# Peptides against a protein of PDB entry 4AID: the designs that were tried, part 60

Target 1, 242 residues: chain A of PDB entry 4AID
Amino acid sequence: FDIKRKTIEWGGKTLVLETGRIARQADGAVLATMGETVVLATAVFAKSQKPGQDFFPLTVNYQEKTFAAGKIPGGFFKREGRPSEKETLVSRLIDRPIRPLFVKGFKNEVQVVVTVLQHDLENDPDILGMVAASAALCLSGAPFMGPIGAARVGWVDGAYVLNPTLDEMKESKMDLVVAGTADAVMMVESEIQELSEEIVLGGVNFAHQQMQAVIDAIIDLAEHAAKEPFAFEPEDTDAIKA

## One batch from the design tools (peptide; aimed at target 1 F144 A225 F230)

Design b2_p28_5_s2 (made by RFdiffusion4, then SolubleMPNN; from b2_p28_5, 19 letters changed; failed a check: the pose's geometry)
Amino acid sequence: SAAREAEKEKLKAWEAEKKEMYARAKAL

Design b2_p28_5_s4 (made by RFdiffusion4, then SolubleMPNN; from b2_p28_5, 14 letters changed; failed a check: the pose's geometry)
Amino acid sequence: AAEEAAYKAKLAEWKKLKEEMYEKAKKL

Design b2_p28_6 (made by RFdiffusion4)
Pose (drawn by RFdiffusion4):
Structure b2_p28_6 (pose): chain A 242 residues (1-242), chain P 28 residues (1-28)
Amino acid sequence: as target 1 above (242 residues)
Amino acid sequence: SIEEKVKYLAPSLREAYIRRHEQLEEEE
C-alpha cells in the first residue's frame, strides 16, 4: 500500500516522500528523495513508559552509507564505524528542533533513524534528512506537535537562495539552516561572512516562508497515510498549582 | 474519541488525523 507526495517541486528541485513500501514495521518510515539524494527516515516509539523514567528519552541517529556515493570506506575494516563529525552534527541538527515539540509530559522512548542511501553530489542530505525525519514522526502517531520544515538559505549575488547546492555554496556568503513549525522558527545554525543583523534575520524569515511548502506536503501525506494517533493526556496539575 | 486523542496537537496536524480517521471509516 504505497503512497507518495511527490509533488512539491520545491525551489526548483523535486522532493518526493514515499511510505508503505519500505520499513513497514516501524511506526513511521518515509523514503525521501530530493533531486537524486535519497534518505530513509524511520521513527519508532515505545508504547509504554519505563518505571521512574523522569525525562523524555529521545535518540536521533543520522548515518551515511558510503555506498550512497559509490565508494567503499577507506578504513582498515572497509565498513562504516563510529559516527563522523558530519553524522553527529546532523544528528543534533534533527534532535534540536524536535525535542521540544513532543507533548509536555510524555516520556516514552522515541528513536528516529535517518540513513543516507544515495547522494547526488549536489543536494546535501542534511536538510533532506530533517524533512524525512519530520515526515516519519508525523506518520508514526506519536505525540509530536505538527510537522517541522527546514531549509538552508544562502546569500549569493546579493539575494537569498533556497537550498543552494554544494557548488552554489562556494559562492555564498552565508550558510544558514533553519527548522520550524508552521507558526514558528525553532532553530537556526549558520556561518556568515560579516553580514548585518538585518540580512541575517532576513534569511531566517525567508527560510521560514520557503519551508511552508514542505510542512504542507508532510501534512498532506499524513492525511493519507498516518497511523492512528497515540492517546496521551498530560496530567491536569492546573488546580493543584493555583 | 479521535478528537480526544489529538486534543494536544497542533491544529494543522490534528485536522489531518481527523480526516485520516474519517477516510478509514468510509473504507470500512

Design b2_p28_6_s1 (made by RFdiffusion4, then SolubleMPNN; from b2_p28_6, 16 letters changed)
Fold by OpenDDE base, seed 2:
Structure b2_p28_6_s1 (fold): chain B 242 residues (1-242), chain A 28 residues (1-28)
Amino acid sequence: as target 1 above (242 residues)
Amino acid sequence: SVEEAVKHLHPRLAAAYLARAERERAAA
């Protein structure tokens, strides 16, 4: 097994990104750990476009496995074969920032699956899932202009908190999820309780700054573990307008 | 070429691929 691992300290917690042990049949596969929360992200992409494909067929599926359901908030009520509301929402949170980062004209099928393997009841697997999905795509060789980073920002006792625990979030006046590249914010999702726009904007900037370490960690992992980049030539759509 | 394939990737990721390809060529 050629196992590559990157470990960083991030928001006072150890983030581990590992590849080469699990899901080796995928184009990219990353086991990501923060605390005792563990997710597996896999990326698979078709090597050809389907005839008549007119849209980009990206599917993102975040799922929490039944064996972890007893340890996952709301997991006891998961019906087999239908995503929960949480799984649907998190799938969209992962989809939103990654979808625009595929090369224009790429219409090969892409499947991203994020599976929660373990939940510590402190570290939410959504942010970890976003990071893992980004890493898996970067390792895959797909024409993806990532990595993205992601961060949750809380506002507790008049300060920003990076990736607050579920318990810290009970005291937080802000649930701010940010995803972006090194250079740009791609997605913001926020629930805010009576905070100024200045504090919220400061939270976005804080998140974007703090996610740089994750972006760097993904690049460091990809440098030594990424597959050969898929040779994709976008159709010269400008040549059709001339 | 690797250079053509990475032109559509994030610049830092492209640099990582190019640097890898250079290391592989230097080791061969």
Scores: peptide ipSAE 0.440, ipTM 0.860, DockQ to the pose 0.733
OpenDDE base, seeds 1, 3, 4, 5: peptide ipSAE 0.428, 0.431, 0.436, 0.434; ipTM 0.853, 0.855, 0.859, 0.856

Design b2_p28_6_s2 (made by RFdiffusion4, then SolubleMPNN; from b2_p28_6, 10 letters changed)
Fold by OpenDDE base, seed 4:
Structure b2_p28_6_s2 (fold): chain B 242 residues (1-242), chain A 28 residues (1-28)
Amino acid sequence: as target 1 above (242 residues)
Amino acid sequence: SIEEKVKYLDERLKEAYLKRAEKRKEEE
């Protein structure tokens, strides 16, 4: 098996991005690990556009398998067949920053699936899922202008904390999720308790700075494991209607 | 060419794809 792995220290934890072992039938597949939390991201894209396809058909599905869900805080017994509120929320968190990064005019079906395989009850799989999805897309050969990084920032004891544990988050005055490219913040989602705008903006900047190591890790993994890029030429017709 | 296929990618990712293509040619 041609397994490629990138390991970095990130926020005092080991982040591992691995490809080549699981889901080889996908265009991109990345197993991401932080602590004992493990997610699998897969990216699949159609090699042709459907006749009459008018919109970009991107689907992002974050899912926590039932075996993991029984331990996940707020993971109530999933009734078979509907995503939980958390799964719906995290699917949107992943979708929001990646959707605008596809080349304009690309209307082939894209499916990103993030599956939580293991949860350590310390590291939330949402950030890890965002990173894994970004990595899977970057490896896939799809016309994706990533990578994105992602980070959660807490405010604990008057300091920023990168990817606080679930226990540290109970003491945090901020739950700030940021996603972005190397050059730009693409998404901010925040829950804040009585913090100044200055502290919040500082948190966004801190997140964007700290995610650069993840972006670099994805690029390094792509250098070793990326598929052949998909031959896509945007039709000039979609450029003129802007 | 591969350069044409990656022209739309982020510069750093583009470079990674180009380097990967070179490595693939060396492995064949």
Scores: peptide ipSAE 0.601, ipTM 0.926, DockQ to the pose 0.879
OpenDDE base, seeds 1, 2, 3, 5: peptide ipSAE 0.586, 0.583, 0.587, 0.591; ipTM 0.920, 0.921, 0.923, 0.924

Design b2_p28_6_s3 (made by RFdiffusion4, then SolubleMPNN; from b2_p28_6, 10 letters changed)
Fold by OpenDDE base, seed 1:
Structure b2_p28_6_s3 (fold): chain B 242 residues (1-242), chain A 28 residues (1-28)
Amino acid sequence: as target 1 above (242 residues)
Amino acid sequence: SIEEKVKYLDERLKEAYLKRAEKKKEEE
């Protein structure tokens, strides 16, 4: 097996991005690990547009396997069939920053599936899922203008905390999820308790700075593992000048 | 060409794809 791996230290934790072991039939597949939380992201895209396709058909599905979910305290047995509220929310968190980064005019079907394989009860798999999805797309050869990075920022004891643990989050006055490219913030989602706008803005900037190491890691992985890029002629060439 | 295929990618990702293509040619 031609397994490629990138490992970085990120927020005091080891982030591992691995490809080549699992889901080889996908256009891109990345196994991402932070602590003992493990996610598999797969990206698959159609090589042709459907006749009459008028919108970009991107589907993002985040799934927590019942076995991983059953270890989560208070994780009710997710009935097989309907996405949980969490799965629906995280699917949207992943979708929002990646959707605008596809080349204009690309209307081939794209499916991103993020599956939680293991949960350590400390590291939430949502951020890891965002990172893994970004990496899988960058490896796929799809006309995706990523990578994106992602980070969660907490505010604990008057300081920013990168990717707080579930226990640290109980003491946090902020749950700030940021996703972006190297150059721009693409998405912010936040729950804030009694914090100034200045602290929140500082948190966004902190997140964007901290995600650069992840972006760099995805690019490095792509250099070593990316598929041949898909031959696509974009309708809007102005996106090439940015 | 590969350059035409990657022309729409982010510059850093584009460079990564180009470097990978060069390396593959050296291994063949």
Scores: peptide ipSAE 0.574, ipTM 0.917, DockQ to the pose 0.854
OpenDDE base, seeds 2, 3, 4, 5: peptide ipSAE 0.569, 0.500, 0.445, 0.416; ipTM 0.918, 0.894, 0.869, 0.856; seed 4 fails the geometry check

Design b2_p28_6_s4 (made by RFdiffusion4, then SolubleMPNN; from b2_p28_6, 12 letters changed)
Fold by OpenDDE base, seed 5:
Structure b2_p28_6_s4 (fold): chain B 242 residues (1-242), chain A 28 residues (1-28)
Amino acid sequence: as target 1 above (242 residues)
Amino acid sequence: SIEEKVKYLDERLKEAYLKRAEKEKLKE
């Protein structure tokens, strides 16, 4: 097995990105670990466009498996078939920053699946799922202009906290999730309790700075383990409408 | 263990991809 692994210290926690052990039939597959929270991200794309396809068919599915539910907060025995509210929200949270980064004119089907394998009750798998999905896409050979990084920022005792634990979040006046590239912020979601705009903007900047280490880790992994880029040339027809 | 969960998931994913590839070949 040609297993590639990248390990970094990130916000006082060990982040591990691993490929080559599992899901080798996917175009890209990454096992990501932060603390004792573990997710598997897989990326698969069609090698041809469907006849008459007029939009980009990206699907992102975040899933919390029942074998992890005994450690997932609010993880009641999910009846098989419908995503929970959390799974729906996190699927959208992952979709939003990655969708704009595909090459214009690419209309092949893309499926990203993020599966929670373990939850430590401290590290939320949403941020880890965003990072793992980004890494899996970068390894896949799909025309994806990533990586993205992601970070959660709290405000505890008058300071920014990177990826605060679920217990630290109870004392936080801010739940700020940011995703972006090396050069740009792509998405911001926030819940804020009576904080100034200056503190919130400072939190976005802090998140963008702190996610660079994750972006660099994904690039390093991709340099050693990415598949050959899929040969895609956008047809000139979309250039005429500019 | 995490390893047993990962192994189970890898087997289920292989089955899903094989079924998809067979279904795509039947449409050609």
Scores: peptide ipSAE 0.022, ipTM 0.400, DockQ to the pose 0.023
OpenDDE base, seeds 1, 2, 3, 4: peptide ipSAE 0.015, 0.006, 0.020, 0.036; ipTM 0.334, 0.281, 0.463, 0.531; seed 4 fails the geometry check

Design b2_p28_7 (made by RFdiffusion4)
Pose (drawn by RFdiffusion4):
Structure b2_p28_7 (pose): chain A 242 residues (1-242), chain P 28 residues (1-28)
Amino acid sequence: as target 1 above (242 residues)
Amino acid sequence: SAPPNPYLTAPVPQEIIEEAEEEVEEAI
């Protein structure tokens, strides 16, 4: 039972989100394509709370398979091993904006794994990785507040540029990743060539405007394909506090 | 179609939004 939101031509690049064919045993699994870069994002959460668990345990693993680029690993063991700098950075990039959007009071294990299956030498899977992770979370049924969008905004020839490619990045004076909900920007990360607070802040806002088409697309797929929502009421400590 | 999911339409608490705006301003 196969389902796509393949629409979203997004910033001139085709973004496809598919579910129901791959990884059917995960709570949420989305194969996401942008251009010709492909990642599988899976989301699983435990249906129970561990005794005495006192914080929300969430793990995000982002991993690149070298076959995503047609190469065998250079390591002595010719297999992927410990995460690289890029994999741990991207893992925190997904975790940061998601961790706060789980319902306050929820403490079940949640694991989201994003695996890079194909890289097209143009579209960085890192942003795509964020969108696919967000799509799988919505589909899983876990207490995860609305979808997250994300984008990279560059600054080329005096204009904002959405999801610039790797070659476009050589000419950009800004590298800004923003992830947000429909209402709010949730995270920023950037490297900037001494641009003003105004322009930087402008890029953040441009990104928040440009990522709405993605949130819409995730909401659209969730309308067709999400699992039943997991019931979770927080404790009404409201009367005790007053 | 899939069942309605209340978490998709749940608003983000204002405290979270304020904290996120403070973190964005500090990053800038």

Design b2_p28_7_s1 (made by RFdiffusion4, then SolubleMPNN; from b2_p28_7, 11 letters changed)
Fold by OpenDDE base, seed 1:
Structure b2_p28_7_s1 (fold): chain B 242 residues (1-242), chain A 28 residues (1-28)
Amino acid sequence: as target 1 above (242 residues)
Amino acid sequence: MAPAQPYLTAPVPQDLIEEWAAEIAAAI
């Protein structure tokens, strides 16, 4: 097995991005760890467009599987069938920043799956899942103009906190999730309690600065482990309908 | 305002999910 691993210190926690051990049949596959929270992101894309495909068919599926719940005290057997509210929300949080970064005119089917394997009850799998999905896409050879980074920002005792724990979040006046590239913020999602716009904008800037180390870590992993880029030439006809 | 494209959750083939889950269970 040709296992590649990148490790960084991020927000006082060890972030590990690993590829080459699991899900090797995917175009990209990344095992990501932060604390004792573990996720597997897989990216798969079709090598041809379906006849008459008029839109970009990107699917993102975030799932917290029951085998991870076996280590979570009180992990109820989720009845197989419907995503939880959290799984639906996190699937959208991952989709929103990545969708605009695909090369225009690319209409091959793309599936991104993020599976939570372990949850430590401190580090939320959503941010880790966003990072892992970005890394898996960068490794896949899909025409994706990433990486994205992601960060959660809290506001505790009059300061910004990077990726607050679930316990720190109880004291936080802000739940701010930011995703972006090296150059741009792509997505903001926020729940705020009585904070000024200045504090929120400062939180977005703080998140964007703090995610650069993750972006750089994904680039370094991709330089050593990415597949050859998929040969995609956009047909000139899609440039006229925007 | 472009219409919100329906998030088509294309089902991942269940066989791949089971294969990945087995690989994961062996690796943890």
Scores: peptide ipSAE 0.077, ipTM 0.622, DockQ to the pose 0.020
OpenDDE base, seeds 2, 3, 4, 5: peptide ipSAE 0.028, 0.041, 0.007, 0.045; ipTM 0.595, 0.590, 0.308, 0.517

Design b2_p28_7_s2 (made by RFdiffusion4, then SolubleMPNN; from b2_p28_7, 14 letters changed)
Fold by OpenDDE base, seed 2:
Structure b2_p28_7_s2 (fold): chain B 242 residues (1-242), chain A 28 residues (1-28)
Amino acid sequence: as target 1 above (242 residues)
Amino acid sequence: MAPFQPYLYAPVPEELKEKWAAEIRAAI
C-alpha cells in the first residue's frame, strides 16, 4: 500500500491526515485523526454528466457508525436507516463550504461521505469531518477549488480557544465554527452568549489564521498523493449571451 | 510526485468572496 501521511500540531493537538490505507476504490479517501477522534472521508465523482442534468448533484453524508456509537454522545439512540439531527446538521455544515468551490458548470454527480470511526469524547468530529472532506476532494482530481480549512473557536476565561474540547465548550461563551480558503472566510456559524461584536470578529480572524496550517497540510498531502486532475473545461456561458 | 493539480491553485472568483463577506456580515 502506498500510504501518505501528513502530521501537524494544531491547537495543542496532533492532526493526522492519511491516505492510501482504506477506501482505495474512492476517487479521494482520507483518514483524519485529531486526538483519538477518527473520521474517514471519501469523495466519489462521476466521469460524465447525466443526460438532462440541470443542477449540480452534490450529496454530503456525515455518519456516525453503530460500532462507534457506544463512544459517541447520544449514539445509543441512533435509528438505523435515518440520519440523526446531529448527522443532518453536520452534513449541511460540511456541504455549505464545499458546494460553491466546484468549478461553475460542473454537473457530474459528486458524493462525499464522512464516517466517524472513533470518538475520544474531547474532539468533536464535525471540524475534523470538514477538514477530511476538503482533503478527500483535493486528492480526488475533481474540479474542486479547495482546500477549505475549518476551525471551532471558543471564548474561555477571556481568551480564544482553538477547537475547544467538549468539556471546555461547557464553559465557553462562544461556539464559533468558521470555514474558509487560504484567502477568504466563506462561512461562519455561531452561538454566542453576551459577547461584543469585536470579540466575535476577532474570533473569526483567529479561526482564519489558525486554519492556514490545515490548508497547507492538505496542499502538501495533495502534492504527494492526489490523482490526475479531471479534465473539465467550463462551457463559456458568457459566449452564449452574445 | 503527484501530477500538477490546477484546481488546488485556482483562484476563488472575487464575486464569491464578496458574496461570502456579505453573508458573514449578516450572520454576526
Scores: peptide ipSAE 0.399, ipTM 0.870, DockQ to the pose 0.824
OpenDDE base, seeds 1, 3, 4, 5: peptide ipSAE 0.357, 0.312, 0.350, 0.338; ipTM 0.872, 0.846, 0.867, 0.861

Design b2_p28_7_s3 (made by RFdiffusion4, then SolubleMPNN; from b2_p28_7, 14 letters changed)
Fold by OpenDDE base, seed 2:
Structure b2_p28_7_s3 (fold): chain B 242 residues (1-242), chain A 28 residues (1-28)
Amino acid sequence: as target 1 above (242 residues)
Amino acid sequence: MAPYQPYLDAEVPEELKEKWAKEIREAI
């Protein structure tokens, strides 16, 4: 097996990005680990556009499988069928920052699946799922202008906390999820309890600074492990300044 | 060494960055 792994220290935790062991039939596949939380992201894309395809057909599916659900807080044994509210929200949270980074004119079907394999009850798999999906797309050969990074920021005891534990989040006055590229913040999702705009903006900047290590880790993994880029000519040459 | 990746860390159009910056200011 050609297994490639990147390991970084991130917010006082070890982040591991691994490819080449699982889901080798996907265009991109990344096993991401933070603490004992483990997610598998897979990216698959069609090698041709459907006749008459007028929109970009991206689907993102975040899933908490039954074997992980027994360890996930509030994970009742939900029968196979309808996504939970959490799964629907996290699927959208992953979709929002990746969708605009596909090269304009690319209308081949793309499927991103993020599966929670293990949960440690400390590290939320949503941020890890965003990172893993970004990495899987960067490895896939799809015309994706990633990576994105992602981070959660808390406000605990008058300080910013990167990716707070589920227990630290109970004491946090802020739940701030940020996604971005190296150069730009793309998405902010926030739940805030009576904090100044200055503290919130400082949290966005803190998140963007802290996600650079993740972006760099995905780039390093892709430089070693990415597939040949899919031969695609963008409709708009201005969309890729080489 | 992996093949050259033309899309990896590619420059995002300024119009998209301006759009995101607006959406962020409206969300805060």
Scores: peptide ipSAE 0.426, ipTM 0.887, DockQ to the pose 0.798
OpenDDE base, seeds 1, 3, 4, 5: peptide ipSAE 0.425, 0.210, 0.088, 0.148; ipTM 0.889, 0.762, 0.664, 0.735

Design b2_p28_7_s4 (made by RFdiffusion4, then SolubleMPNN; from b2_p28_7, 9 letters changed)
Fold by OpenDDE base, seed 4:
Structure b2_p28_7_s4 (fold): chain B 242 residues (1-242), chain A 28 residues (1-28)
Amino acid sequence: as target 1 above (242 residues)
Amino acid sequence: MAPANPYLTAPVPQELIEKWEKEIREKI
């Protein structure tokens, strides 16, 4: 098996991105680990457009498997078949920053699945899931203008904290989730407790700065392990020539 | 080396950047 792995230190934690061991039938597959939280992201895309396809058929599914869910706080033993509120929310958090990065005119079916395999009760799988989904798409050969990075920022004791633990988040005055490319912030979701706009904007900038190491790690992994690019001619060639 | 993925790190259209910057400023 040709296993490729990238390891970085990120926010005082080890981030590992691995490909080639699991889900080899997918177009892209990444096993991502932060602390002892483990997610599998898979990307699959159709090699042709369906006749009469008018919209881009992207589906993103984040799922917490029952063997992991039994350890997740507030994870009721979910009856197999309906996404929880958390799974629905995180699926949207992953979908939002990746959807606009597909090349215009690409209308082949794309499925991204993020599965939580392990949860350490410290590191939330959502950020790790965003990173893993980005990496899986970059490996897939799909016409995806990634990578994206993602980060959570807390505000604890008058300082920014990168990817606070679930326990640190109880003391945090900010839950700020940021996603972006190397050059731009694409998405902000925030829950804020009596903080100035200046502190929140500073948190966005801090997140964008801190996600660069993750973006670079995905690029390095993709340069060594990506499939050949899917031969696609966009309807609008101007989007690639800028 | 795999052939360079032409989509990897492709420049994002400035119109999308401006859209996202606006959406962010409206949320904060």
Scores: peptide ipSAE 0.306, ipTM 0.830, DockQ to the pose 0.734
OpenDDE base, seeds 1, 2, 3, 5: peptide ipSAE 0.305, 0.288, 0.284, 0.281; ipTM 0.828, 0.822, 0.821, 0.815

Design b2_p28_8 (made by RFdiffusion4)
Pose (drawn by RFdiffusion4):
Structure b2_p28_8 (pose): chain A 242 residues (1-242), chain P 28 residues (1-28)
Amino acid sequence: as target 1 above (242 residues)
Amino acid sequence: LLPLNSDEESLALIEENEREEEEREKIP
């Protein structure tokens, strides 16, 4: 039972989100393609709380398979091993904006795994990785507040540029990743060539405008394909506090 | 809407991911 939101031509690149064919046993699994870069994002959460668990345990693993680029690993063991700098960075990039959007009071294990299956030498999977992770979370049924969008905004020839490719990045004076909900920007990360607060802030806002088409697309797929929502009421400590 | 998966299936997948991550840490 196969389902796509393949629409979203997004910033001139085709973004497809598919579910129901791959990884049917995960709570949420989305194969996401942008251009010809492909990642599988899976989301599983435990349906129970561990005794005495006192914080929300969430793990995000982002991993690149070298076959995503037609190469065998250079390591002595010719297999992927410990995460690289890029994999741990991208893992925190996904975790940061998601961790606060789970319902306050929820403490079940949640794991989201994103695996890079194909890289097209143009579209960085890192942003795509964020979108696919958000899509799988919505589909899983976990207490995860609305979808997250994300984008990279560059600054080329005096204009904002959405999701610039790797070659476009050589000419950009800004590298800004923004992830947000429909209402709010949730995270920023950037490297900037001494641009003003105004332009930087402009790029953040441009990104938040430009990522709405993605949130819409996730909401659309969730409407067709999400699992039943997991019932979770927080404790009404409201009367005790007053 | 599709039904939720069982807790045992979910825990098996979480444990599998954790084992695979531990193995990766062993390979430098």

Design b2_p28_8_s1 (made by RFdiffusion4, then SolubleMPNN; from b2_p28_8, 11 letters changed)
Fold by OpenDDE base, seed 1:
Structure b2_p28_8_s1 (fold): chain B 242 residues (1-242), chain A 28 residues (1-28)
Amino acid sequence: as target 1 above (242 residues)
Amino acid sequence: RLPLNSEEENQALIEAAKAEQAELEKIP
């Protein structure tokens, strides 16, 4: 088994990005671990465009399987067949920052699946899922101009906290999720309790700074483990609409 | 702390994730 692994310390926790153990049939596959929370991200893309495809067909599915759901806070026995509110929200959180980073004119089907394999009840799998999805896309050979990083920022006891635990989040006046590239913030989602705009903007900057270590870790993994880039030439017609 | 998934539970989740992924790969 040619298993490649990148490990970093991130926010006082060990982040592990691993490829080559499982889901080898996917274009990209990453097993990501933070604490004892474990997610599998897979990326698959079609090698041709469907006739008459007029939009970019990206699908992102975040899922917390029923075996984990009985152990996940707020995980009621999911009746088979509908994503929970959390799964729907996290799927959108992953989709939002990655969708703009595909090469213009690429209209081949892309599917990103993030599966929660284990939950430690401390580390939320959403941020880990965003990181894993980014890494899986960078490994896939798809025309994706990532990586993205992601971070959650809390405000606890008058300080920023990177990726607060679910227990620390109960005391947090901020739930700020940020995703971005090395150069830019791509997405902000925030729930805020009575904080100044200055503190919130400082939180966005803190998140963007702290995600650089994750971006660098994905790049290092991709340099060693990425597939050959898919040969995609955008049709000149899509360049003329800029 | 609720107990983490057993190795068998994790393996079942992995195989289920592989099966879902294989269905996604049937997209022509």
Scores: peptide ipSAE 0.015, ipTM 0.378, DockQ to the pose 0.041
OpenDDE base, seeds 2, 3, 4, 5: peptide ipSAE 0.015, 0.006, 0.006, 0.005; ipTM 0.355, 0.339, 0.302, 0.310

